# Peptides against a protein of PDB entry 5EG6, part 65

Target 1, 151 residues: chain A of PDB entry 5EG6
Amino acid sequence: RLRSQTVSTRYLHVEGGNFHASSQQWGAFYIHLLDDDESEGEEFTVRDGYIHYGQTVKLVCSVTGMALPRLIIRKVDKQTALLDADDPVSQLHKCAFYLKDTERMYLCLSQERIIQFQATPCPKEQNKEMINDGASWTIISTDKAEYTFYE

## One batch from the design tools (peptide; made by RFdiffusion4, then SolubleMPNN)

Design b1_p21_2_s4 (from b1_p21_2, 11 letters changed)
Fold by OpenDDE base, seed 1:
Structure b1_p21_2_s4 (fold): chain B 151 residues (1-151), chain A 21 residues (1-21)
Amino acid sequence: as target 1 above (151 residues)
Amino acid sequence: SAEEEELERREEALNSKLVRP
């Protein structure tokens, strides 16, 4: 289980004042759990507790302090993001980062670029959105004190 | 290419939303 803590994710890297892809390096970030009604900004209030899918998070580069916009962390099932999953985030599962208050935009790696990718509605399942592989992220806890294994 | 330009646009779209210290 994840709490507000430092994490590492492959490909996502900050260099030169921008997010970019690096296949050779893991980016180190602090993931902050936010309140669902927290506004966008440089300053924000961090919540305690386990992070659950569907909750709002901030990813802040631990080195540069650069931050992505508010994200909703969503559970991934194959090539779909689950819209209604609310169980604790598990390191065993890939996740997707929905850009909050967008039309199905997700953080995505595409051709060595970090982009926002628009997911396609799943016609058969209203609670799912189709994402590509680049929008599926593996996160690893780098703070063992804040990490509890959950399966 | 059109695809590359689209990717650049999508990259810019994200970059414009970044919060910089």
Scores: peptide ipSAE 0.587, ipTM 0.922, DockQ to the pose 0.820; fails the geometry check
Fold by OpenDDE base, seed 4:
Formats: structure tokens, sequence, C-alpha cells
Structure b1_p21_2_s4 (fold): chain B 151 residues (1-151), chain A 21 residues (1-21)
């Protein structure tokens, strides 16, 4: 299970004051669990506990301190993001990062660029949104106490 | 290309939302 902690993800890193993609590097970030009503800003209150899908998180670069906007971490099933999943985040599964308060915008890797990608609604399943592979992320815990690949 | 320009726009859109220390 994942808690507020340091994590590593492939492709995502900060260089030159912006987020960039690198196929050869794993970026180190701290993932912070926030309250659902936490406002956007440089300063924020971090919650303790296990991170669940559907919760609001902050990804902060461990090197530069650069942060992505508030994200909702969502469970990925194949090529869809689940909107109503609320179980604990498992490192066995890829996840998607929905940009909070946007119209289906997700953090996405495309042609070595870090972009926001608009997911397509799933016509037959309102609790799912169609994403591409670039919007599916693998997170590895780097916290020594919680480092595991298992749920 | 149009595709490259679109990606650039999407990249900038995200970059504009970054929180900088």
Amino acid sequence: as target 1 above (151 residues)
Amino acid sequence: SAEEEELERREEALNSKLVRP
C-alpha cells in the first residue's frame, strides 16, 4: 500500500524548471495525500494514512521542489481510468493522475513531452474514462519502510 | 506540424499550472 512518501516513476522528471520526459531516467517525487477540500498553493497540509484511489494528491519533485497541480489518483483498468474506485492504491497496478477541477485532463507522456491529455468519456460506462497508455503511470515506493511491489 | 503544435500547446497548458517554489 502507498502512503505519503517518496516515490519513483519512469519518464517523469524536472529539468529547466519544467517537467520533462526521459526514457532513461526515473524521477524521484514525494507524493502527498491532501484533503479533498485543500486549496491549490505552494503550502498545503499533508494527511497521514494510506492513499486511496479517488483521493487528492500532490506530486513534488524531490530535487527541485517543483510540484504538479493537485491531482486525483485514479485506478487504471486496461485503457480506462476508473472514476469511482476508492480502494487503497496498489503498486501492482498502474494509475492515472487526473488534474483536479478540469474536464477529464490527465497527466500524460506523449513523444517525450509531459502534457495534459483529455480523456474520452466511455459511452457505455459512465464510471470510466478512456485514456491512452501515456496517461498510465507506474509508481514505485522508495520509502525504505514501505518499499514493496505488492499490495 | 499541426500535431507538434498541438503537443506544444498541451505541454504549455500543463506547465502554466505548475507550482514553483
Scores: peptide ipSAE 0.588, ipTM 0.922, DockQ to the pose 0.814
Fold by OpenDDE base, seed 3:
Structure b1_p21_2_s4 (fold): chain B 151 residues (1-151), chain A 21 residues (1-21)
Amino acid sequence: as target 1 above (151 residues)
Amino acid sequence: SAEEEELERREEALNSKLVRP
């Protein structure tokens, strides 16, 4: 299970004060669990415990300290983000990062750029939003000395 | 191109929200 800790993710990298894409490198980040009512800012309070889907998190570059805005980590089912999933985050599955307090904006990789991508509502399933593969992220915990992942 | 410009816009939109130390 995932908790507030250091993680690695592919494609997401910080260079020149901005986030950019790199298929050859894994970015090192801290993922921090926040309270749902935590305000945006450089200073924030980190919660203890395992991270569940639907909770608010911060991704902070371990090298530069650059941080993304507050995100809600969501479970991914194929090319959809689940809105009501609340089980513990599984590192065996990809996840999506909803930009908190936006109109369905997700962290996305598109043509070597890190962008915000607007998901489309799923008419047939109210608990899902349609995303693309670029909005699906693989997170690997660095808490273990040895690990195996598949992509 | 229009697609490139849109991507640049979306990239900048995210960049403007970054929290810098």
Scores: peptide ipSAE 0.590, ipTM 0.924, DockQ to the pose 0.828
Fold by OpenDDE base, seed 5:
Structure b1_p21_2_s4 (fold): chain B 151 residues (1-151), chain A 21 residues (1-21)
Amino acid sequence: as target 1 above (151 residues)
Amino acid sequence: SAEEEELERREEALNSKLVRP
C-alpha cells in the first residue's frame, strides 16, 4: 500500500526549472498525503497513513524541490477516471492526477509535453470521466523496505 | 500548427501553477 513516501514515475521529469517529458529516465518524487482542506503553498502539513483514491496529494521533485499543484489521486478503469473510488491506492493499477479545484483538468503527457488535459464527462456514468492514455500514470514506490503491495 | 499552439498553451497553463522553492 502507498503511504507518504518517495515514488518514481516514467516520463515526468524536472529540467531547467520546469516539468518536461523524458522517455529515458524515471522521475523521482515525494508523494505527500494532505488534508482535504489544506491550502496551496510551498509549505504544507503531511498526514500519516495509507493513501486512498480520492484524497489530496502533493508531488514534489526529490532533486529540485519543484512541486505540482495539489492533486486528487483517482483510480483509472480503462480510459476513465473514477470519481467515487476510495479504496487504498494500489501499484497494480494506473492512476490519474486531477488538478484540485479545476474543471476536470488532469496531469497529462502529450507529445513529450507535460500539460493539463481536460477530461470529458461520461454521459452514461456520472461517476466517471473520460481521459486519454497520457493521463494514466504508473507510480512505483522507491522505498522497498517499507511499502506493502496491495492486491 | 494549431495543435502545437494549443499544446503550448496547455503546457504554460500547468507551468504557471507550479510551486517553486
Scores: peptide ipSAE 0.584, ipTM 0.921, DockQ to the pose 0.808

Design b1_p21_3_s1 (from b1_p21_3, 16 letters changed)
Fold by OpenDDE base, seed 5:
Structure b1_p21_3_s1 (fold): chain B 151 residues (1-151), chain A 21 residues (1-21)
Amino acid sequence: as target 1 above (151 residues)
Amino acid sequence: SEEELEKRMAERGTRPLTYYR
């Protein structure tokens, strides 16, 4: 857990059978690497290997076992999601979670709720989609009590 | 560290993470 936090900081959290955003509490999630052709479902086959941007992942709450739909983890540059980034996922960078097989829908924080936000295409930059700050997430490890991070 | 994170991801194909804004 983080030692300190700001008022504006929100954390992904599962409560009451739903995904929420919390200013105080957060859940630990397993990020599972999937094959690109893995079908949607509660049960899925996990692939071993380095997780890279652009790959398909499954987020599962470590406590409740609840999972989000299949996601593509994408690198974020300012307020844009990069569609062609393929380097290893880094805790030093913000990321976005594209809901696979949707019309540019991303996991997004809106007030205290997690919603789907539709990104806007960048006409002059086909490798980017414009997202809002609510769709930008920071990854931190759960195995340490202290972290170096940027909000 | 970043390298440790990558290593653990490679080993198990999964890792405990917390997502925050």
Scores: peptide ipSAE 0.026, ipTM 0.547, DockQ to the pose 0.023; fails the geometry check
Fold by OpenDDE base, seed 1:
Structure b1_p21_3_s1 (fold): chain B 151 residues (1-151), chain A 21 residues (1-21)
Amino acid sequence: as target 1 above (151 residues)
Amino acid sequence: SEEELEKRMAERGTRPLTYYR
């Protein structure tokens, strides 16, 4: 289980005060759990507890304090983002970050650039959206004492 | 695209993601 804590995510790091993508560097970020009705802004109220898929989160750079827009962390099954998964987030499973209040836009690494990728609806499964590999992220906790592994 | 993301982030009052080469 993942709680509001410092985590590292692949490819994403901060250099020169900006977010950058790198296959060789990992960025350290605070992942903060938010209420579903939390408004967008630089200031936000952090909710306590374990983060579950489907919940709204904020990624904040541990160094600069820069934050991404509100994201919904979603479970990834193969090349699909699950829309209705709600189990606790595990670093052992890939995840996707849906940009909240967008039309299926996900945080994505494409050709060494960080972009937003528009997922396509899954024709046969309404609870899934098709994403690419660049939209699948791996999270590694920097504080193992506050994390529980699930297989 | 990256530009689209940057624009979106700016519109939401957040700092943009950038990539320098």
Scores: peptide ipSAE 0.029, ipTM 0.458, DockQ to the pose 0.065
Fold by OpenDDE base, seed 3:
Structure b1_p21_3_s1 (fold): chain B 151 residues (1-151), chain A 21 residues (1-21)
Amino acid sequence: as target 1 above (151 residues)
Amino acid sequence: SEEELEKRMAERGTRPLTYYR
């Protein structure tokens, strides 16, 4: 597995049909790139190309197959999510997952549970929204051994 | 290699990833 130079105390995983975070357990997920006009559903078409910030993605648990609703992956700068960043997603760089078609709701870790957190607009910076630390995630690629891929 | 696999998957719009705060 590829590891970050930044130490994290919580890792996303699925247990008992729910999303959880643990300081000891390491969850493995697929991130699927979708078309911007892809509808919500259990079935979806994966789009070709490298994932960029601002694009629509699906997070799917590699073990259970459970999926989150459509997300927009956004770049994070300190305590803000950037709305207009469109460069390729950087491994190990902090990102946020906006729940598509919501009122600034982001995937957030609160204590031991995954919840939705509503970001606050930045009055002086229209291209930013204020998030908390729980809504900031880091992505690390992992070994093939943890995944079953569909060619 | 893992790197080669990751590149191929990324080109298809899918990446094997882990997530942490």
Scores: peptide ipSAE 0.032, ipTM 0.627, DockQ to the pose 0.021
Fold by OpenDDE base, seed 4:
Structure b1_p21_3_s1 (fold): chain B 151 residues (1-151), chain A 21 residues (1-21)
Amino acid sequence: as target 1 above (151 residues)
Amino acid sequence: SEEELEKRMAERGTRPLTYYR
C-alpha cells in the first residue's frame, strides 16, 4: 500500500465488474501488445516485443482478469495526444489510451468514473488531437509505484 | 526475481503496470 498519497491522484481500479478511478485503491494491470490486425474479443494473441506508442494493446486487470477493449497507446505532449509517435513507451511519461476504431474516443477520468472522451482535432497540427487532463494517464511498474509513493 | 519476470514479460509484449493520473 501507498505510504504517501494525494487527494488529486486517481488510480485505475476494477471493482464490481467495472472500471473505476480511486484515490485510495490501485490495481495492477497487464498491458498486452497485440497485432494491429487483431480482432476484438476476450481471447487474443499477445505479440512479442516492446510496446511502442501507436501500437494496439489490451489492458487486463491482474486480479480479476477484466479487460478493456483494444486500445492504441499514444504519447501525450502537454494537452495533446500525438498520433504519429512511435518510440518505445516511457514509464512515468504521460500517455493516452485511444479506443481503437472509434472517432477520437479516449479513456478518461470523470470524477470517480472512467468514461470515453472525444478528443478534438488540432486544426494547425494534423498529427495531434486535443485531450483533457482526465484523458492523460501515467504508467508505472508495480515496483516503481512502490518506490515513487513511499515516504 | 520480480524484476527478471518483468523483463521476461516485456520481451513477450506484456508488462505489469499501474495506471494513475
Scores: peptide ipSAE 0.034, ipTM 0.586, DockQ to the pose 0.020

Design b1_p21_3_s2 (from b1_p21_3, 13 letters changed)
Fold by OpenDDE base, seed 5:
Structure b1_p21_3_s2 (fold): chain B 151 residues (1-151), chain A 21 residues (1-21)
Amino acid sequence: as target 1 above (151 residues)
Amino acid sequence: SAAELAARMAARKTAPLTYYK
């Protein structure tokens, strides 16, 4: 699992029982790896191992304990989410968080709110979905560890 | 493990998300 902060143009944090975005406030989150067959719930079992693209994760606020629904972390190429990437997650690359079991809904920053944004299928490339900039995130680890680059 | 227990305890509430198309 990772303890990290998610970043776009603003920073994700929890306030008043809701997810918010701020250019000034930083939120620390636990990123927990789950089994692919793990059901949605307030309690869950964490799986050991390094997180790879395509895997199911839970984002939990380290302070409030507020959690997002199950997410699939996906690799981002420009303004597209890659559906079939499965290499280890790199903190040097942008990522997207697909809301599991939805119709192409992604975690998105819009203004100062966190919303679900529906990606558009790529007609030319079946392994990609078009997302906006707000749905592209950068993970910054709060752990004292070196960033790893994966090609 | 302690880490797993901590994760379970931390996951107390799922925040609602606004739907946007």
Scores: peptide ipSAE 0.021, ipTM 0.516, DockQ to the pose 0.051
Fold by OpenDDE base, seed 4:
Formats: sequence, C-alpha cells, structure tokens
Structure b1_p21_3_s2 (fold): chain B 151 residues (1-151), chain A 21 residues (1-21)
Amino acid sequence: as target 1 above (151 residues)
Amino acid sequence: SAAELAARMAARKTAPLTYYK
C-alpha cells in the first residue's frame, strides 16, 4: 500500500557497496575536479583548481572508494538548475549534480534510494531546467569520513 | 583538485515522500 511520509533531511551515504539515502548518517566524499574532455572510467586524472559550477566532477566515497559516474555540478536557483552558471561553488548555495552525457538526468533522492531524476526544460528560460527537491543538494565541508546526525 | 565534503539534500521540513508498505 502507498503511504506519504514527510522528511526534513536526508544524506548521501555509502553502505554495502551501494549509494543510498540516510536520515541519520552521511559519508564524506572527495569531489575531484576533472577536465571537460575526461572520459568515463574507474581511473581518471584530477585537475587542479577551484571547482566552478558547470565543471565535471567525480564524487568518490572517502572510505570505500565507490564513485558515481561523471557529474556536472550546477548551481540551483529556487527549483531550477542553471545550465550556464560558472562562478565558484559555494557552500552557501544549493547545487545539483547532472549526470554527464544524459538526457537531463540528475542525482536525486527518492524514498530511501539515490536515483536519476529527469529534469524538465524551462519553457521560458532556455538556460534553466526544472528539478525537484530531491535533486537539490547542500554541500558542507567536513574532515570526518562518516558523521551521525540527530535532529 | 579534490575536496572532502558531505552532501545532503536541501532540507525542507515539509518535503513529502511516497513509500510502499
């Protein structure tokens, strides 16, 4: 049967070799900056410099080494991902992770799973795509490999 | 470059999710 549940916060977490969502714990990730022409693979060359919106990144679990496919980190404004923002990534702003070379697929929380969510083009704004709340992320710096949060 | 970060969904205390039971 179908039920509705309201959640306040969910975290990206790696457990058992899989990415999933946790209401209690999160893992720490390395965000590696890649060159725009870097190919997909388990091995990749890391580029030096500050990460800017629009750039290609790899998210790698600091403990297990599990990695997501290449992502483009995009700035979020309200419920839209900005396609052409290129300023430095800020912890003060929400962001979205576009799966590179897909049909507008974004890293998204759905129930307890991490999935791909297909964004919808904005009819009036070609430089924006509409995303849902599950595809909007907050990044915080940490020196901990794993953190337990109680709210 | 690389940075160690934690990522979480932007918190809205009223975000509804649908699940199966």
Scores: peptide ipSAE 0.022, ipTM 0.473, DockQ to the pose 0.030; fails the geometry check
Fold by OpenDDE base, seed 1:
Structure b1_p21_3_s2 (fold): chain B 151 residues (1-151), chain A 21 residues (1-21)
Amino acid sequence: as target 1 above (151 residues)
Amino acid sequence: SAAELAARMAARKTAPLTYYK
């Protein structure tokens, strides 16, 4: 019934001035914490401190300096993004990147492209939105990443 | 356990992506 399929692991990568996916290469990014009232723009003010779910962040390519629009990092539970989680971001948990000031649009991997995926609202659970697997991400540390751990 | 993230990081898919050839 289904045509032939390929399954592979893909990574967020920047090449040729665009965000895309690669099965062999991945980009390292700076994740900058912003104030909740920070406006969109090429230039932005970085806030000191550690990142919690629900906060506004900027993802900036460490090599090219290219940045995505302002994102709200949200905790993921199964196939849902949690709208009210505010605990410290954990690399042990999946996360989602909501594009700020959009109608439930999330950073999503589709085939070899980075796109926006519109989450489905949960009528009975107002604190959750349904996302697909492509909108679920895992954060992995680099040699320059710093963490404060909580037990 | 939880961690507060700072500085540089990388994002990757949590599971393999499926697509049609």
Scores: peptide ipSAE 0.023, ipTM 0.519, DockQ to the pose 0.028; fails the geometry check
Fold by OpenDDE base, seed 2:
Structure b1_p21_3_s2 (fold): chain B 151 residues (1-151), chain A 21 residues (1-21)
Amino acid sequence: as target 1 above (151 residues)
Amino acid sequence: SAAELAARMAARKTAPLTYYK
């Protein structure tokens, strides 16, 4: 599951066909690795391997199967997203989800809504972008295996 | 199988997000 690093803990959740944030409910998500050149769409090809920062991923709800647009997972250092980090993704580190092919838009929690929030460039550190707390996430492992599949 | 599940899930809808600046 994914948790936003805010004072008020919120979890990424899917309900009513929409992504939202809940303080009480959470959704389990698959993080699928994609090729860097994978096109956006409802259908996509999953690649094998460990996920590294800087790679393109798809977040898919394990229950509903709904997905977010293609994201680049980036490492977070305090209030900044690192643009050049490429080490394996770790649960020990915060991460940010850059919406691919946007102008510094990141997956962000705003109250109970999931939005796109534009990061601010760091003038003297070109390899960093400033994000707010709502755009900082923690990946938490879960043993939840129950899911609903509709064919 | 896990591969089959992944393949099925990969065919799901992409939800839009709201822009905020």
Scores: peptide ipSAE 0.024, ipTM 0.538, DockQ to the pose 0.050

Design b1_p21_3_s3 (from b1_p21_3, 16 letters changed)
Fold by OpenDDE base, seed 1:
Structure b1_p21_3_s3 (fold): chain B 151 residues (1-151), chain A 21 residues (1-21)
Amino acid sequence: as target 1 above (151 residues)
Amino acid sequence: MEEELKKLMASRKQRPLTYYR
């Protein structure tokens, strides 16, 4: 289970004031739990407690302070994002980051770039959206400022 | 549909405010 803390994820890295991808380097980010009604801004109020799927979070680079827009962390099952999962976020379990207030846009790695990927609705399963592997993230709790990954 | 993140929503330096209930 995760709380507002420092986490690392593969590929996502901040350098030169921009987000970019690296298969060898893991960026360290603070993951902050927000209220569902929290507005976007340079300042945001952080909630205490365990982070659950479906909740709004902020990812802030632990080194530079650069932040992504508000995200909804969603549980991943194979190549689908679950829209109604609400259990505590599990470390090392794949998750997806929905860009809040978008048309099914998810944070995605594509060809060593960080992009927004539009998920496809599942007609037969209204509680799921189809994503690709690049939109599936693995997060690890850490106190490190930066982590180097070796395959 | 795929779009570059920086073209839609530029990353920015932000800071958290923590409160306890």
Scores: peptide ipSAE 0.031, ipTM 0.639, DockQ to the pose 0.043
Fold by OpenDDE base, seed 2:
Structure b1_p21_3_s3 (fold): chain B 151 residues (1-151), chain A 21 residues (1-21)
Amino acid sequence: as target 1 above (151 residues)
Amino acid sequence: MEEELKKLMASRKQRPLTYYR
């Protein structure tokens, strides 16, 4: 189970005031759980508890304080983002970051850039959206905590 | 469709306020 805490992820890091991609580095970020009705802003209210798929989160660079817009963390199944998964976030699974209030835009690594990538609806699976490999992220907790693992 | 994330980034003034439920 993942809580509001410091995490590390590959590729994503901040340099020179911007988000950049690096295949050689792991960026350190705070992941903060927000209320579903929390508005966008420089100040945001963080709620307590374990982070579940489908919930709203903020990613803040632990070094620079640079932050991404509000994201919905979603479970990934192969090359699809699951829209209705709501179980606790597991470090054993890759995740996708949907940019909240957009038309299927996801945080994505493309070449050496961080972009937003528009997912394609799955024709016969309304609870899934097709994402590319660059939109699948691995998160590793950097805090000492106990976790529950899922298959 | 792809679009650069640069314009979407928030400022460096981000800071959380914590509340408990």
Scores: peptide ipSAE 0.028, ipTM 0.659, DockQ to the pose 0.042; fails the geometry check
Fold by OpenDDE base, seed 3:
Structure b1_p21_3_s3 (fold): chain B 151 residues (1-151), chain A 21 residues (1-21)
Amino acid sequence: as target 1 above (151 residues)
Amino acid sequence: MEEELKKLMASRKQRPLTYYR
């Protein structure tokens, strides 16, 4: 299970004051659970407890302190983001980061660049929207367990 | 459909305040 803590993710790191992509580097971030009604700001209130899909989180670079806008962490099923999943976040499962209050924009890796990518609604399944592989992320807690991931 | 992340409203040196419910 994942809670507000330090995590590491591949392909995302901060260099020179900007977010960059690297297939060879793991970036270290604080992931913080926020209340659903928390607004954007330089300071934010962190909730205690395990993080569930659908909840609002903040990613803060552990080195530079640079933070992304508020994100909603969503469960990924193949190439779709699940909109109604609410179970605890699993580190063994890929996730997607929806930029809160946007038109289906997700944090995405595209050709060594970090972008926001607009997901496409799934016409047959209203609880899903289609994302690409670049919008699927793997996160690992830096506190405890070691995991092996296959792509 | 696609925008570079550096154009997002990111901030630096954010500080969390922890509270318990």
Scores: peptide ipSAE 0.023, ipTM 0.599, DockQ to the pose 0.041
Fold by OpenDDE base, seed 5:
Structure b1_p21_3_s3 (fold): chain B 151 residues (1-151), chain A 21 residues (1-21)
Amino acid sequence: as target 1 above (151 residues)
Amino acid sequence: MEEELKKLMASRKQRPLTYYR
């Protein structure tokens, strides 16, 4: 189970005040759990507790303090994002970051750039959206706090 | 549809104000 803590993810890092892609390094970020009704802003209230899929989070660069807009962390099944999964976030599974309040936009790696990728609705499964591999992320906890892996 | 993140929503320096317990 993942708490509000520092995490690392491949390909995503901050340079020159912008988010960039790098195949050579893992970016270090704080992942902060927010309330579902938390508004967008430079200052926000962080909730304690285990992070579950479907919850709103903030990714803040641990070095620069640069932050992405509010994200909803979603569980990934192959090349689909699950819209209704609510179990604890597992480091054993890839995840997707939906940009909150967008038209199915997901944080995505494309070539050497970080982009928004618009997911395609799954015609046969309303609880899924089709994403590409670039929108599927692996996160690893780098915090020294106690945590338990969820399988 | 693919768009550069910075074109739509620029990243900002942000910090948590408080922790809710």
Scores: peptide ipSAE 0.035, ipTM 0.681, DockQ to the pose 0.049

Design b1_p21_3_s4 (from b1_p21_3, 16 letters changed)
Fold by OpenDDE base, seed 1:
Structure b1_p21_3_s4 (fold): chain B 151 residues (1-151), chain A 21 residues (1-21)
Amino acid sequence: as target 1 above (151 residues)
Amino acid sequence: MEEELKELMAKRGTRPLTYYK
């Protein structure tokens, strides 16, 4: 099962009570799996299991304890976020973080700042949204990762 | 392929991920 673990990202870190981007400083975060019906709040119930695309997660700074709003982790295919992908999250895949209950807003790195980027619907593909390069993330686990291969 | 994601280090390119609330 997926337990609370520290995840580090170089660009994302917390300083002065705010999330910042830095090429020199890595931020470590806990990623928590939530139920799809979990409400927004400082307190939340963590769900057991491996994180899959499409699921709701909370990112909590390992140092300050500050948390981002509820996010839906989505699989990225080229420049699109997949809305219906549900396979297990892998470090080998790019991902996007959709801000839950927003109009297609995604976490995005713009220059050295973290912003919300509004994805554009794909007219020809209802299961995809166009995101910019800054909204595509690579996850690197700072802990020993367990891999399960399915054929 | 399934990966147990316990700790998240997110980067764009070779840089870490940052998010503002």
Scores: peptide ipSAE 0.025, ipTM 0.529, DockQ to the pose 0.074; fails the geometry check
Fold by OpenDDE base, seed 2:
Structure b1_p21_3_s4 (fold): chain B 151 residues (1-151), chain A 21 residues (1-21)
Amino acid sequence: as target 1 above (151 residues)
Amino acid sequence: MEEELKELMAKRGTRPLTYYK
């Protein structure tokens, strides 16, 4: 289970006031649980408790304070993001970050860039969207010893 | 479709306020 806390994120870090990608480095970020109706802004209210898939979160760089837009953390199954999963987020399990209120846009690593990537609908499975490997992320807690691994 | 994140309203965040229901 994952709570609002500091986490390490593979391939994501901030340098010079901008988000950059690295195939070798882990960036440290705060992940904050928001209310579903929380508005976008530089300041936001954070809910306490365990983070579940489908919930709204904020990622904030632990060093610079740079924040991404509101994201919905979604469970990943192979090359698809699950739209209806709502179980607690598992550390080290692949997840995807949907940019809230967009048309299937996900946070994605492309080469050395951080981009929005538009997921492709799954015609046969309405509860899934096809994403690429660059849109699959791994979270490791920096201050908690307990974690669940899924490869 | 791809769009660079630097154009996607990334902002400097502030300390969040704790909200309890």
Scores: peptide ipSAE 0.017, ipTM 0.509, DockQ to the pose 0.042
Fold by OpenDDE base, seed 4:
Structure b1_p21_3_s4 (fold): chain B 151 residues (1-151), chain A 21 residues (1-21)
Amino acid sequence: as target 1 above (151 residues)
Amino acid sequence: MEEELKELMAKRGTRPLTYYK
């Protein structure tokens, strides 16, 4: 299970005031659990507890303080984001970051840029959206993070 | 559709408040 904590993710780091991608660098971020009704802003209130899929989170660069917009962390199954998964987030699985209140826009790595990528609805499965590999992320807790493994 | 995320980035000036529900 993943709690609000410092995490690291591949291909994402902040440089020169912008989010950048690098195959050789891991960015360190705080992942903060927010209330579902928390408004967008530079200042926000953090909830304590284990993060579950479907919940709203903030990613904040641990070094620069640069933050992404509010994200909904979603479980990934193959090349799809699951819209209704609500189990605890596991570091063993890839996840997707839906840009909250957008038209299926997900945090995505394209070349060396961090972009929004619009997912495509799954025709046969309404609880899934098709994403590309660039929209699948791996979260790894730092050495100072408090977490437990979850099967 | 692809769109750069630059415009959506924000520098956070203060650390967030923590509360328990």
Scores: peptide ipSAE 0.022, ipTM 0.520, DockQ to the pose 0.039; fails the geometry check
Fold by OpenDDE base, seed 3:
Structure b1_p21_3_s4 (fold): chain B 151 residues (1-151), chain A 21 residues (1-21)
Amino acid sequence: as target 1 above (151 residues)
Amino acid sequence: MEEELKELMAKRGTRPLTYYK
């Protein structure tokens, strides 16, 4: 189970003020749990508790402080993102980061670039969206983070 | 369907942000 904490994500890292991807480098990020109704902004309140799939999170670079837009962390099964999974996030299990309030856009690695990839609906399974392998991420927790307010 | 992250964020009025404790 994950709480709001510092994590290391495969492929994702920040260099020169931009997000980059590397198969050989790991980026250290704060993953912060937010309320579902938390607004996008430069400041936000970190919610206490264990992170569950389907919840809203913020990824903040531990070095530069650069943050991605609000994401919904979703469980991955093979090449699909599960839309209704709500169990606690498991370390080392593949997950997907849905860009909140977008048309099925997911954080994705493509040819050493960080992009948004549009998932395809699954006609036969309304609770799933088809993603590619580049949209599957692995998270390894490093240390627990105490309740924090960012501005 | 696949676009650079920063470009898509710009289109939706969202940018990478820097946060301070």
Scores: peptide ipSAE 0.022, ipTM 0.515, DockQ to the pose 0.075

